# Peptides against a protein of PDB entry 6B9H, part 91

Target 1, 151 residues: chain A of PDB entry 6B9H
Amino acid sequence: AELCESLLTWIQTFNVDAPCQTVEDLTNGVVMAQVLQKIDPAYFDENWLNRIKTEVGDNWRLKISNLKKILKGILDYNHEILGQQINDFTLPDVNLIGEHSDAAELGRMLQLILGCAVNCEQKQEYIQAIMMMEESVQHVVMTAIQELMSK

## One batch from the design tools (peptide; made by RFdiffusion4, then SolubleMPNN)

Design b2_p23_5_s2 (from b2_p23_5, 10 letters changed)
Fold by OpenDDE base, seed 3:
Structure b2_p23_5_s2 (fold): chain B 151 residues (1-151), chain A 23 residues (1-23)
Amino acid sequence: as target 1 above (151 residues)
Amino acid sequence: SPEEQRRKEVREFFEELLAQPLP
């Protein structure tokens, strides 16, 4: 999916410790959790990050468990910190991500993380970083933000 | 050109997003 590929490129700019080269690399949620910690380390602190299992392998049940925790974290962050700036979105199906590496659903998950980045305290830095990316990626990101913040 | 116009729209979008206050 175009959304997933563009947002994967965006995710790679965070330079997290976990491998993040492919869609499959993101299906266990570890990269996404580390990205969220960079976005807001006070909210997504070490205690929160430690709830995400790192030695998952190909265990789709453990992947889904991680993804559910991450999705909950994003939704709580949106409600408690972002003032519900993210709205009118379809929740990603974490079962399809964990068991089938569904790129479309993963794209929706990464879109929610994008919503966190462009509404957080450090939004200026993240928006400026996006403005330095390839124009095609910027256009996809713009569309993704418009979908999240539409009233 | 259409390509130039699209690039302009993208730039203006993010500039406006930067100008918005934090929630």
Scores: peptide ipSAE 0.676, ipTM 0.935, DockQ to the pose 0.906
Fold by OpenDDE base, seed 1:
Structure b2_p23_5_s2 (fold): chain B 151 residues (1-151), chain A 23 residues (1-23)
Amino acid sequence: as target 1 above (151 residues)
Amino acid sequence: SPEEQRRKEVREFFEELLAQPLP
């Protein structure tokens, strides 16, 4: 999916420790958890990150477990910190991500993380970084943000 | 051109997003 591919490119700009070159690399949630910690290390602190299993291999049950924790973290962050700036979004199906590496659903997950980045305390930094990306990626990101924050 | 207009729209979107106050 175009959304997933563009947001994967965006995720790669965070330069996290975990491998993040393919859709499959993101399905265990480790990259996403590390990205969230960069976005807000006070909220997504080391204690939170330690709840994410880092060595799950091909175990789709463990992948889904991680993804559920991450999704919960995002939803809680939106409610507690962002003041519910992310509105009326379709929740990603983490079962499809973990079990089938569903790119469309992964794109929805990454879109929620994008919502966190552009509304967090460091939003200026992340928006400016997006503005330095290729135009095609910027356009997809713009559309993704509009979908999240529209009333 | 349509391409120029598209780039302009994208730039203006993010500039407006930058101008919004933090939640």
Scores: peptide ipSAE 0.677, ipTM 0.936, DockQ to the pose 0.903
Fold by OpenDDE base, seed 4:
Structure b2_p23_5_s2 (fold): chain B 151 residues (1-151), chain A 23 residues (1-23)
Amino acid sequence: as target 1 above (151 residues)
Amino acid sequence: SPEEQRRKEVREFFEELLAQPLP
């Protein structure tokens, strides 16, 4: 999916420690958790990150467990910190991500993380970084943000 | 051109997003 591909490219700009080259690399949630910690390390602190299991392999149940924690973290962050700027009318199906590496659903998850980045304390830096990406990626990101923030 | 207009829209979108205050 174009959304997932573009947001994967965006995720790669965070330079996290975990491998993040493919859709499959993101399905265990480790990359996403590390990205969220970069976005707001005070909220997504080490205690939070330690709840995400890193040695998951191909265990889709563990993937789903991680993804559920991440999704909850995002939703809580949106409510507690972002002032509900992210519209959660359609939540990603973490089961499809974990079990089937569903790119469309993964795209929705990454879209939520994008919502965190463009509304966080350091939103200026993240938006500026997006503006330096390829135009095609920027357009997808724009559309994704519009979808999140539209009521 | 349509391509130029698209790029303009994208740029303006993010500029406006930058200008928005934090919640």
Scores: peptide ipSAE 0.676, ipTM 0.935, DockQ to the pose 0.898
Fold by OpenDDE base, seed 2:
Structure b2_p23_5_s2 (fold): chain B 151 residues (1-151), chain A 23 residues (1-23)
Amino acid sequence: as target 1 above (151 residues)
Amino acid sequence: SPEEQRRKEVREFFEELLAQPLP
């Protein structure tokens, strides 16, 4: 999916420790968790990160477990920290992500992370970084943000 | 051109987003 591919490119700019080259690399949630920690390490602290299993392999059940925790973290972050700036969104189906590497649903997950980045305390830095990306990616990101914050 | 207009709209969007206060 176009959304997923563009946001994967965006995710890669975080230079996290976990492999993040493919859609499959993101399905266990480890990359996403590390990205969230970079976005707000005070909220997504080491204790939170330690709840995410890193040695998942191809175990889709463990992937789904991680993804559920991450999704909960994002939703809680939106409610507790972002003042619910992310609105009118459909929740990603983490089962499809974990079991089938569904790119569309993964895109929705990454979209929520994008919402965190552009509304967090360091939003200026993240927005400026996005503005330096390829125009096609910027356009997709813009649309993704609009879907999150516009009613 | 349509391409230039698109780029302009994208730039303006993020500039406006930057201008919004933090929650």
Scores: peptide ipSAE 0.675, ipTM 0.935, DockQ to the pose 0.858

Design b2_p23_5_s3 (from b2_p23_5, 13 letters changed)
Fold by OpenDDE base, seed 2:
Structure b2_p23_5_s3 (fold): chain B 151 residues (1-151), chain A 23 residues (1-23)
Amino acid sequence: as target 1 above (151 residues)
Amino acid sequence: SEAEKRRQEVREFFEQLLSQPLP
């Protein structure tokens, strides 16, 4: 999916410790959790991160468990910190991500993380970084943000 | 050109986004 591929490219700019080269790499949620910690380490602190199982392998049940925790974290962050700037009522299906590596649903999850980045305290830095990416990615990111923050 | 217009639209979007206050 175009959304997923563009946002995967964006996610790679975070240079997290976990492998993040493929869609499959993101399905266990570890990369997402590490990215969220970079976005706001005070909220997504070590205690939060430690709830995410790192040695998941191909266990889709563990993947889904991680993804559910991450999704909850994002939603709570949006409510508690971002003032509900993210306004997307279509939540990603974490079951499809964990069990089937569904790129479309993964894209939706990454879109929520994007929403966190462009609304967090360090939004200026993240937006500026996006503006340095290739135009095709920028356009997809723009559209993704518009979808999240539209009233 | 249309390509230039597209790029300008993207730039203006993010510049506007930058100008928005934090919640």
Scores: peptide ipSAE 0.672, ipTM 0.935, DockQ to the pose 0.857
Fold by OpenDDE base, seed 3:
Formats: sequence, structure tokens, C-alpha cells
Structure b2_p23_5_s3 (fold): chain B 151 residues (1-151), chain A 23 residues (1-23)
Amino acid sequence: as target 1 above (151 residues)
Amino acid sequence: SEAEKRRQEVREFFEQLLSQPLP
């Protein structure tokens, strides 16, 4: 999926500790959790991050468990910190991500993380970083933001 | 060109986004 591939490229700019080269690398939620901690370490603190299991292997049930926690964290962050700037138009299906590595649903989840980045306290830094990426990626990111912030 | 117009649209979008206040 175009959305997933572009946002995977964006996620890679965070240089997190966990491997993040493929769609499969993101299905356990560890990369996404580490990215969220970088976006707002006061909210997504070490206590929150420690709730995400790191050694899940191919266990899709554990992947789904992590993904549910991350999705909840994003939604809570949107309501408590971002003032509901992100529109809940379509929630990602974390079951499809964890069990089937569904790229389309993963793209939707990464889109929510994008919404956090461009609305957080350090939004200027993240927007400027996006403006340094390839134009094709920037265009996909623009469309994704427009979709999230549409009322 | 069409490509130049597209790049201009993207640039203007993010510049406008930068100008918006924090929530």
C-alpha cells in the first residue's frame, strides 16, 4: 500500500532501536511504541513503554495485544493532549495487522502516529523533517494529514 | 510544469501547517 510504504519511510527517520525495515518489523508494535516515546516522552514515558512486550516472536496474539495498547495510547493522547485534532474516521484493524501483516491497516495505524507528530509540542521539528523528504513521500504525507484533520 | 505545481502545492501546505498554533 502506498500509504504504508511512505509512512514506513517516515518512521525510519526516527532511528529507533528496534528493526524497522519491513512491514513485518512493525507488526509487533515495538517500533511504533518507541516512535511515540520520541514524539512525547512525557506522555509515552518508560512506564508506558514497559507495558509493550518486546520478545513476541511470531506470536500473533502477543502482537495484537501490543497493538491494542498502542492504539489506546494514541487515542488517549489525542483526547487528553491534542484536543481531538485527529478525526477518528476509521480505526485500524489491529487483528489484521498482528495476524496477517496487513499493510493497509498498518498504514492507517502509522497515519495516526503521523497525526500525533504534526500536532505535538515539537510539531515544528517533525514538519520540517517531513519537508526534507522525497516529494512523493511528502505528497502522501500531506494527503494523510488532510484526511486526519478533516472535520 | 505539472510537477512544479505539485511541489509548490506540497510546500505551501506544510508552510501553512507550520503557521498554525498548537492545540
Scores: peptide ipSAE 0.672, ipTM 0.935, DockQ to the pose 0.915
Fold by OpenDDE base, seed 4:
Structure b2_p23_5_s3 (fold): chain B 151 residues (1-151), chain A 23 residues (1-23)
Amino acid sequence: as target 1 above (151 residues)
Amino acid sequence: SEAEKRRQEVREFFEQLLSQPLP
């Protein structure tokens, strides 16, 4: 999916420690958790990050468990910090991500993280970084933000 | 051109997003 591919490219700009080259690399949630910690380390602190299992391998149950924690964290962050700027009407199916590496649902998950980045305290830096990416990626990101923040 | 218009739309979108205050 174009959304997932573009947002994967965006995720790669964070230079996290975990591998983040493929869709499969993202399915265990470790990259996403590390990205969220970069976005707001005070909220997604070390205690929060330590709840995410890192050595999950192909265990889709552990992947789903991680993804559920991440999704909850994002939703809580949206409510507690972002002032409910993210529209969570349609939530990603973390079961499909964890068990089947569903790119469409992963794209929706990354879209929520995008919502965190463009609404966080350091939003200026993240938006400016997006503006330096390929135009095709920028356009996808734009539409993703529009969908996310529209009522 | 349409391509330039598209690029301009994207640029304007993010510039507007930058100008929005934090909630």
Scores: peptide ipSAE 0.673, ipTM 0.935, DockQ to the pose 0.888
Fold by OpenDDE base, seed 1:
Structure b2_p23_5_s3 (fold): chain B 151 residues (1-151), chain A 23 residues (1-23)
Amino acid sequence: as target 1 above (151 residues)
Amino acid sequence: SEAEKRRQEVREFFEQLLSQPLP
């Protein structure tokens, strides 16, 4: 999926410790959790991050468990910190991500993280970083933000 | 050109997004 591919490229700019080269690398939620901690370390603190299981392997049940925690964290962050700027009408299906590595649903998950980045306290830095990416990626990211903010 | 228009649209979008206040 174009959305997932572009947002994967965006996720890679965070230079997190966990592998983040493929769609499969993101399905256990570890990369996403580390990215969220970078976005807002006061909210997604070490105690929060420690709830995400590392070294999950191919255990899809553990993947789904992690993804559910991450999704909850994003939704709570949107409600408590972002003032509900992100519309959550179409939530990603974390079961499809964890069990089937569904790229479309993963794209939706990454889109929510994008929503956090462009609305957080450090939004200026993240937006400026996006503006330095390839034009094709910028266009996809723009569309993704428009979808989140216009509903 | 169409490419130039597209780039301008993207740039204006993010510049406008930068100007929006924090929540």
Scores: peptide ipSAE 0.674, ipTM 0.935, DockQ to the pose 0.887

Design b2_p23_5_s4 (from b2_p23_5, 10 letters changed)
Fold by OpenDDE base, seed 1:
Structure b2_p23_5_s4 (fold): chain B 151 residues (1-151), chain A 23 residues (1-23)
Amino acid sequence: as target 1 above (151 residues)
Amino acid sequence: SEEEKRREEVRKFFEELLAQPLP
């Protein structure tokens, strides 16, 4: 999916410790959790990150458990910190991500993380970094933000 | 060109996004 591929490229700019080269690499939630900690380490602190299980392997039940925690964290962050700027009318199906590596649903999850980045305290730095990416990626990111912040 | 218009649209979008105040 175009959304997932472009946002995967964006996620790779964070240079997290976990492998993040493929869609499958993101399905256990570890990369996403590490990215969220970079976005706001005061909110997504070490105690929060430690709730995300590492060494999940191919256990789709553990993947889904991690993804549910991450989704809850994003929604709580949106409510408590971002002033509900993210539209959560349609939430990603974390079951499809964990069990089937669904790229479309993963794209929706990454879109929520994008919403956190462009609304956080360091939004200026993240937006400026996006503006330095490939034009095709920038266009997809723009569309994703427009969908996410639609009233 | 259409390519130039697209690039300008993207640039303008992010410039406006930068100008928005933090929540």
Scores: peptide ipSAE 0.673, ipTM 0.934, DockQ to the pose 0.890
Fold by OpenDDE base, seed 4:
Structure b2_p23_5_s4 (fold): chain B 151 residues (1-151), chain A 23 residues (1-23)
Amino acid sequence: as target 1 above (151 residues)
Amino acid sequence: SEEEKRREEVRKFFEELLAQPLP
């Protein structure tokens, strides 16, 4: 999906330690967890990150477990820190992500992370970084943000 | 052009997003 591809490109700008070149690389949640820690290390601290299993391989059950934890973390962060700036209109199906590498659902998950980045304390830096990306990516990101924060 | 308008729309969006206060 265009959303997933654009947000994958965005995720790559974080330069996390975990591989993040393909959709498949993101399905275990490790990259997403590391990105969230960069976004807000006080909230997504080491204790939180340690709950995310690494080196899950092809174990889709472990992937789903990680993804559920990440989704919960995002939702909690939205309520506790962001003041509910992100609309919970449609939650990603983490089962489809973990078991089938569903790009559309992964895109929705990355969209939630995008919502965290553009509403966090360091939103200025993240928005400025987005503004330096390819125009086509910026447009997709804009649309994604609009969808998340629409009333 | 339409392309220029699109780019300006995107720029304006993020500028406005930057200007919004933190919650």
Scores: peptide ipSAE 0.673, ipTM 0.934, DockQ to the pose 0.894
Fold by OpenDDE base, seed 2:
Structure b2_p23_5_s4 (fold): chain B 151 residues (1-151), chain A 23 residues (1-23)
Amino acid sequence: as target 1 above (151 residues)
Amino acid sequence: SEEEKRREEVRKFFEELLAQPLP
């Protein structure tokens, strides 16, 4: 999916410790959790991060468990910190991500993380970083943000 | 060109996004 591929490229700019080269690399949620910690380490602190299992392997049940925690974290962050700037009426299906590595649903998940980045305290830095990416990626990111914040 | 228009649209979008106050 175009959304997933573009946002995967964006996620790679965070240079997290976990492997983040493929869609499959993101399905266990570890990369996403590390990215969220970078976005707001005060909210997504070490205690929060420690709830995410890092040694998941191919266990889709553990992947889904992690993804559910991450999604909850994002939604709580949106409500508590971002002032509900993100539209969460359409949520990603974390079961499809964990069990089937569904790129479309993963894209939706990454889109929510994008929403966090462009609305967080360091939004200026993240937006400026996006503006340095390839134009095609920027356009996809723009559209993704518009979808999240249109309501 | 359409390409230039697209680039300008993207640029303007993020510039406006930058100008929005923090929540």
Scores: peptide ipSAE 0.673, ipTM 0.934, DockQ to the pose 0.890
Fold by OpenDDE base, seed 3:
Structure b2_p23_5_s4 (fold): chain B 151 residues (1-151), chain A 23 residues (1-23)
Amino acid sequence: as target 1 above (151 residues)
Amino acid sequence: SEEEKRREEVRKFFEELLAQPLP
């Protein structure tokens, strides 16, 4: 399966408040921000979440602004909390996500969030949840994690 | 079978990931 498709399915297991049925639903960053808050609410606290603009509509500039904040949050989390376990050699192009809903780049962004989940304090719960998903999704997730951990 | 081998590979991967200590 395609990376973005499988990780979208994974993201849907978080049951966030924002709509998360399509690729376009994720392009404004609101779903991703809510997922990160679930992963580590002490780090991605309410003050952090409030920096993400809601109700941006189709404004690609606002989408990109949100996505940049989220990417920064992930990178800071990786450095400060995760011990730099995530390989950020190829960062997602948030401009392509915000302006063109690029699924490949969105997949890379979701992959970084996956890296946060499987290395956080609650990694046991998230890994166990992944092990309950369809085998095809599990295989894509495994490959995605292997790519992140390959230094 | 190849499918069985693939499923076993995935299972072992996540079990090993679970066994790794937190950073």
Scores: peptide ipSAE 0.673, ipTM 0.934, DockQ to the pose 0.900

Design b2_p23_6_s1 (from b2_p23_6, 12 letters changed)
Fold by OpenDDE base, seed 1:
Structure b2_p23_6_s1 (fold): chain B 151 residues (1-151), chain A 23 residues (1-23)
Amino acid sequence: as target 1 above (151 residues)
Amino acid sequence: SSKEQKRKETQQFFQELLEEALK
């Protein structure tokens, strides 16, 4: 999916410790958790990050468990910190991500993380970073932000 | 061209988004 591919490129700009080169690399949630910690380390602190199991391998049940925790964290962050800045009526299906590496659903998950970045305390930095990316990626990211922020 | 219009639209969007973030 175009959304997933563009947002994967965006995720790679965070330079997290976990491998993040392929869609499959993101399905265990470890990269996403590390990205969220970079976005807001006070909220997504070390205690929160420690709830995400590393070295999951191919265990899709553990992947889904991680992804559920991450999704909950994003939704709680939106409510408690961002003040309901993003839409959450269409949530990603974390079961499809964990069990089948569904790129479309993964794209929706990454889109929620994008919403966190462009609304967090350091939103200026993340917006500026996006503006330095390839134009084709910027356009997809723009569309993704517009969808999140629409009523 | 359509590509040029797309580029301008994207640039305008992020410029406005950035300006809002700086308020």
Scores: peptide ipSAE 0.691, ipTM 0.945, DockQ to the pose 0.924
Fold by OpenDDE base, seed 3:
Structure b2_p23_6_s1 (fold): chain B 151 residues (1-151), chain A 23 residues (1-23)
Amino acid sequence: as target 1 above (151 residues)
Amino acid sequence: SSKEQKRKETQQFFQELLEEALK
């Protein structure tokens, strides 16, 4: 999916510790959790991060468990910190991500993380970083932001 | 061209988004 591939490229700019080269690398949620911690370490602190299991292997049940926690964290962050600026009427299906590595649903998950980045305290820095990316990626990111901000 | 217009549209979008972020 175009959305997933572009946002995977965006996620890679965070230079997290976990491998993040493929769609499969993101299905256990570890990369996403580390990215969220970079976005707002006061909210997504070490205690929150430690709730995400790192050694899940191919266990899709554990992947789904992690993804559910991450999705909840994103939604709570949106309501508690961002003031419900993100349109979340279409939530990603974490079951499809964990069990089938569904790229379309993963793209929706990464889109929510994008919403956190462009609305957080350091939004200026993240917007500027996006403006330094490849033009084709920027266009997809623009479309994704527009969709999130539409009410 | 369509490509040029697309690039300008994207650039304008993020410039405006950045300006709003600086307020």
Scores: peptide ipSAE 0.688, ipTM 0.945, DockQ to the pose 0.920
Fold by OpenDDE base, seed 2:
Structure b2_p23_6_s1 (fold): chain B 151 residues (1-151), chain A 23 residues (1-23)
Amino acid sequence: as target 1 above (151 residues)
Amino acid sequence: SSKEQKRKETQQFFQELLEEALK
């Protein structure tokens, strides 16, 4: 999916410790959790991160468990910190992500993370970083942001 | 061209978004 591929490229700019080269790499949620910690380490602190199982392998049940925790974290962050700036009415299906590596649903998950980045305390830095990406990626990211903020 | 228009729209969007972030 175009959304997923563009946001995967965006996610890679965070240079997290976990492998993040493919869609499959993101399905266990570890990369997402590490990205969220970079976005707001005070909220997504070590205690929160430690709830995410890192040695998941191909266990889709563990993937889904992680993804559910991450989704909850994102939604709570949006409500508690961001003041519900993003639209969470269309939630990603984490079951499809974990079990089938569904790129479309993964894209929606990454879109929510994008919403966190462009609304967090360091939003200026993340916006500027996006503006340095290739134009095609920027356009997709723009559309994704617009969808989040439209309500 | 449509491509150029798309590029301009994208640039303007992020400029405005950045301006809002700097408030």
Scores: peptide ipSAE 0.690, ipTM 0.945, DockQ to the pose 0.923
Fold by OpenDDE base, seed 4:
Structure b2_p23_6_s1 (fold): chain B 151 residues (1-151), chain A 23 residues (1-23)
Amino acid sequence: as target 1 above (151 residues)
Amino acid sequence: SSKEQKRKETQQFFQELLEEALK
């Protein structure tokens, strides 16, 4: 999916420690958790990050567990910190991500993380970073932001 | 062209988003 591919490219700009080259690399939630910690380390602190299991391998149950925690964290962050700026009417199906590496649903999850980045305290830096990406990626990111913030 | 218009739309979007972030 174009959304997932573009947002994967965006995720790679964070230079997290975990491998993040493929869709499969994202399905265990570790990369996403590390990205969220970069976005707001005060909220997504070490205590929060430590709840995300590493070394899950192909265990889709552990993947789903991680993804559920991440999704909850994003939604709580939106409510507690961002002031309900993210449209959460259509949530990603973390079961499809964890069990089947569903790119479309993964794209939705990454879209929520994008919402955190462009609304956080350091939103200026993240917006500027996006503006330095390839035009095709920028366009997809734009549409993703528009969908997130639309009523 | 449609491609150029698309590029301009994207550029304008992020410029406005950035300006809002700087307020």
Scores: peptide ipSAE 0.689, ipTM 0.944, DockQ to the pose 0.918

Design b2_p23_6_s2 (from b2_p23_6, 11 letters changed)
Fold by OpenDDE base, seed 1:
Structure b2_p23_6_s2 (fold): chain B 151 residues (1-151), chain A 23 residues (1-23)
Amino acid sequence: as target 1 above (151 residues)
Amino acid sequence: SSEKKKKEETKKFFEELLEEAKK
């Protein structure tokens, strides 16, 4: 999916420790958790990150477990810190991500993370970083942000 | 062109978004 491809490129700019070259690399949630910690390390602190299982391999049950924790973290962050600025009526299906590596649903998950970045304390820096990306990626990211902020 | 218009739209969007973020 175009959304997933562009947001994967965006995720890669965070330079996290975990491999993040392919859609499959993101399905265990480890990259996403590390990205969230970079976005707001006070909220997504080490104790939070430690709840995400690493080295899950191809175990789709463990992937789904991680993804559920991450999704909950994002939703709680939106409510508790961001003031419910993200439109969450359409949530990603983490079962499809974990079991089938569904790119469309993964795109929705990454879109929620994008919402965290452009609304967090360091929102200015993340917006500026996006503005330095390829125009084609910026355009997709723009549409994704617009969807998140719509009421 | 349509591509030119898309580029201008995208640039304007993020410039405005950045302006709001600086407030």
Scores: peptide ipSAE 0.698, ipTM 0.944, DockQ to the pose 0.986
Fold by OpenDDE base, seed 2:
Structure b2_p23_6_s2 (fold): chain B 151 residues (1-151), chain A 23 residues (1-23)
Amino acid sequence: as target 1 above (151 residues)
Amino acid sequence: SSEKKKKEETKKFFEELLEEAKK
């Protein structure tokens, strides 16, 4: 999916410790959790991160478990910190991500993370970083942001 | 061209977004 591929490229700019080269790499949630910690380490602290299982392998049940925790974290962050700036009416199906590596649903998950980045305390820095990316990626990111912020 | 307009639109969007973020 175009959204997923563009946001995967964006996610790669975070240079997290976990492998993040493919869609499959993101399906266990470890990369996403590490990215969220970078976005707001005070909220997504070590205690939160430690709830995410890192040695998941191909166990789709463990993937889904991680993804559910991450999604909850994102939604709680949006409510508690961002003031409901993100439209969360259409939630990603974490079951499809974990079991089938569904790129479209993964894209929606990454879109929520994008919403966290462009609304967090360091939003200026993340926006500036996006502006340095390939224009085609920027356009997709723009569309994703617009969709998130629409009410 | 449509591509030129697309690029300009994207640039304008993030410039405005950045401006808002600096407030």
Scores: peptide ipSAE 0.697, ipTM 0.944, DockQ to the pose 0.986
Fold by OpenDDE base, seed 4:
Structure b2_p23_6_s2 (fold): chain B 151 residues (1-151), chain A 23 residues (1-23)
Amino acid sequence: as target 1 above (151 residues)
Amino acid sequence: SSEKKKKEETKKFFEELLEEAKK
């Protein structure tokens, strides 16, 4: 999906420690967790990150477990810190991500992370970073942001 | 062109978003 591919490119700009070259690399949630920690290390602290299992391999049950924790973290962050800035009515299906590497659902998960970035304390820096990306990627990101914050 | 318009729309969007972020 175009959304997933563009947001994967965006995720890669975070330069996290975990491999993040493919859709499959993101399905275990480790990259996403590390990205969230960069976005707000006070909220997504080391204690939170340690709840995400790193040695997952092809275990889709562990992937789903991680993804559920990440999704909960995002939703809690939106409620507790961001003040309900993002629309969470259409949540990603983490089962499809973990078991089938569903790109469309993964795109929706990354979209929620995008919402965290463009609404967090360092939102200015993340917006500026997006503006330095390829125009085609920027356009997809724009659409994703618009969908997130539309009422 | 439609592509030029698309690029301008995107640029304007993020410029406005950035301006709001600076407040």
Scores: peptide ipSAE 0.698, ipTM 0.944, DockQ to the pose 0.984
Fold by OpenDDE base, seed 3:
Structure b2_p23_6_s2 (fold): chain B 151 residues (1-151), chain A 23 residues (1-23)
Amino acid sequence: as target 1 above (151 residues)
Amino acid sequence: SSEKKKKEETKKFFEELLEEAKK
């Protein structure tokens, strides 16, 4: 999906330790957890990150478990820190991500992380970083942000 | 052109978003 592809490119700018070259690389949640820690290390601290299992391999059950924890973290962050109400009916299906590597649902998950970045304490820096990306990617990111704002 | 207008729209969006972020 276009959303997933553009946001994967955005995720790669964080230069996390975990491999993040393909959609499959993101399905275990490790990259997403490391990105969230960079966005707000006080909230997504080492104790939180350590709850995300590494060495998952192809175990889709473990992937889904990680993804559920990450989604919960994002939702809690939005409610507790960002003061935003998130519509549960628009949440990504983590089962489809973990079991089938569904790019559309993964895109929705990355969109939520984008929402965290452009609303966090360091939002100015993340917005400036996006403005340095390829224009076609910026356009997709813009659309994703606008969709979040309209919810 | 449509491509030019698209680029201008995107640039304007993030410029405004950045201004709000600086407040």
Scores: peptide ipSAE 0.696, ipTM 0.944, DockQ to the pose 0.977

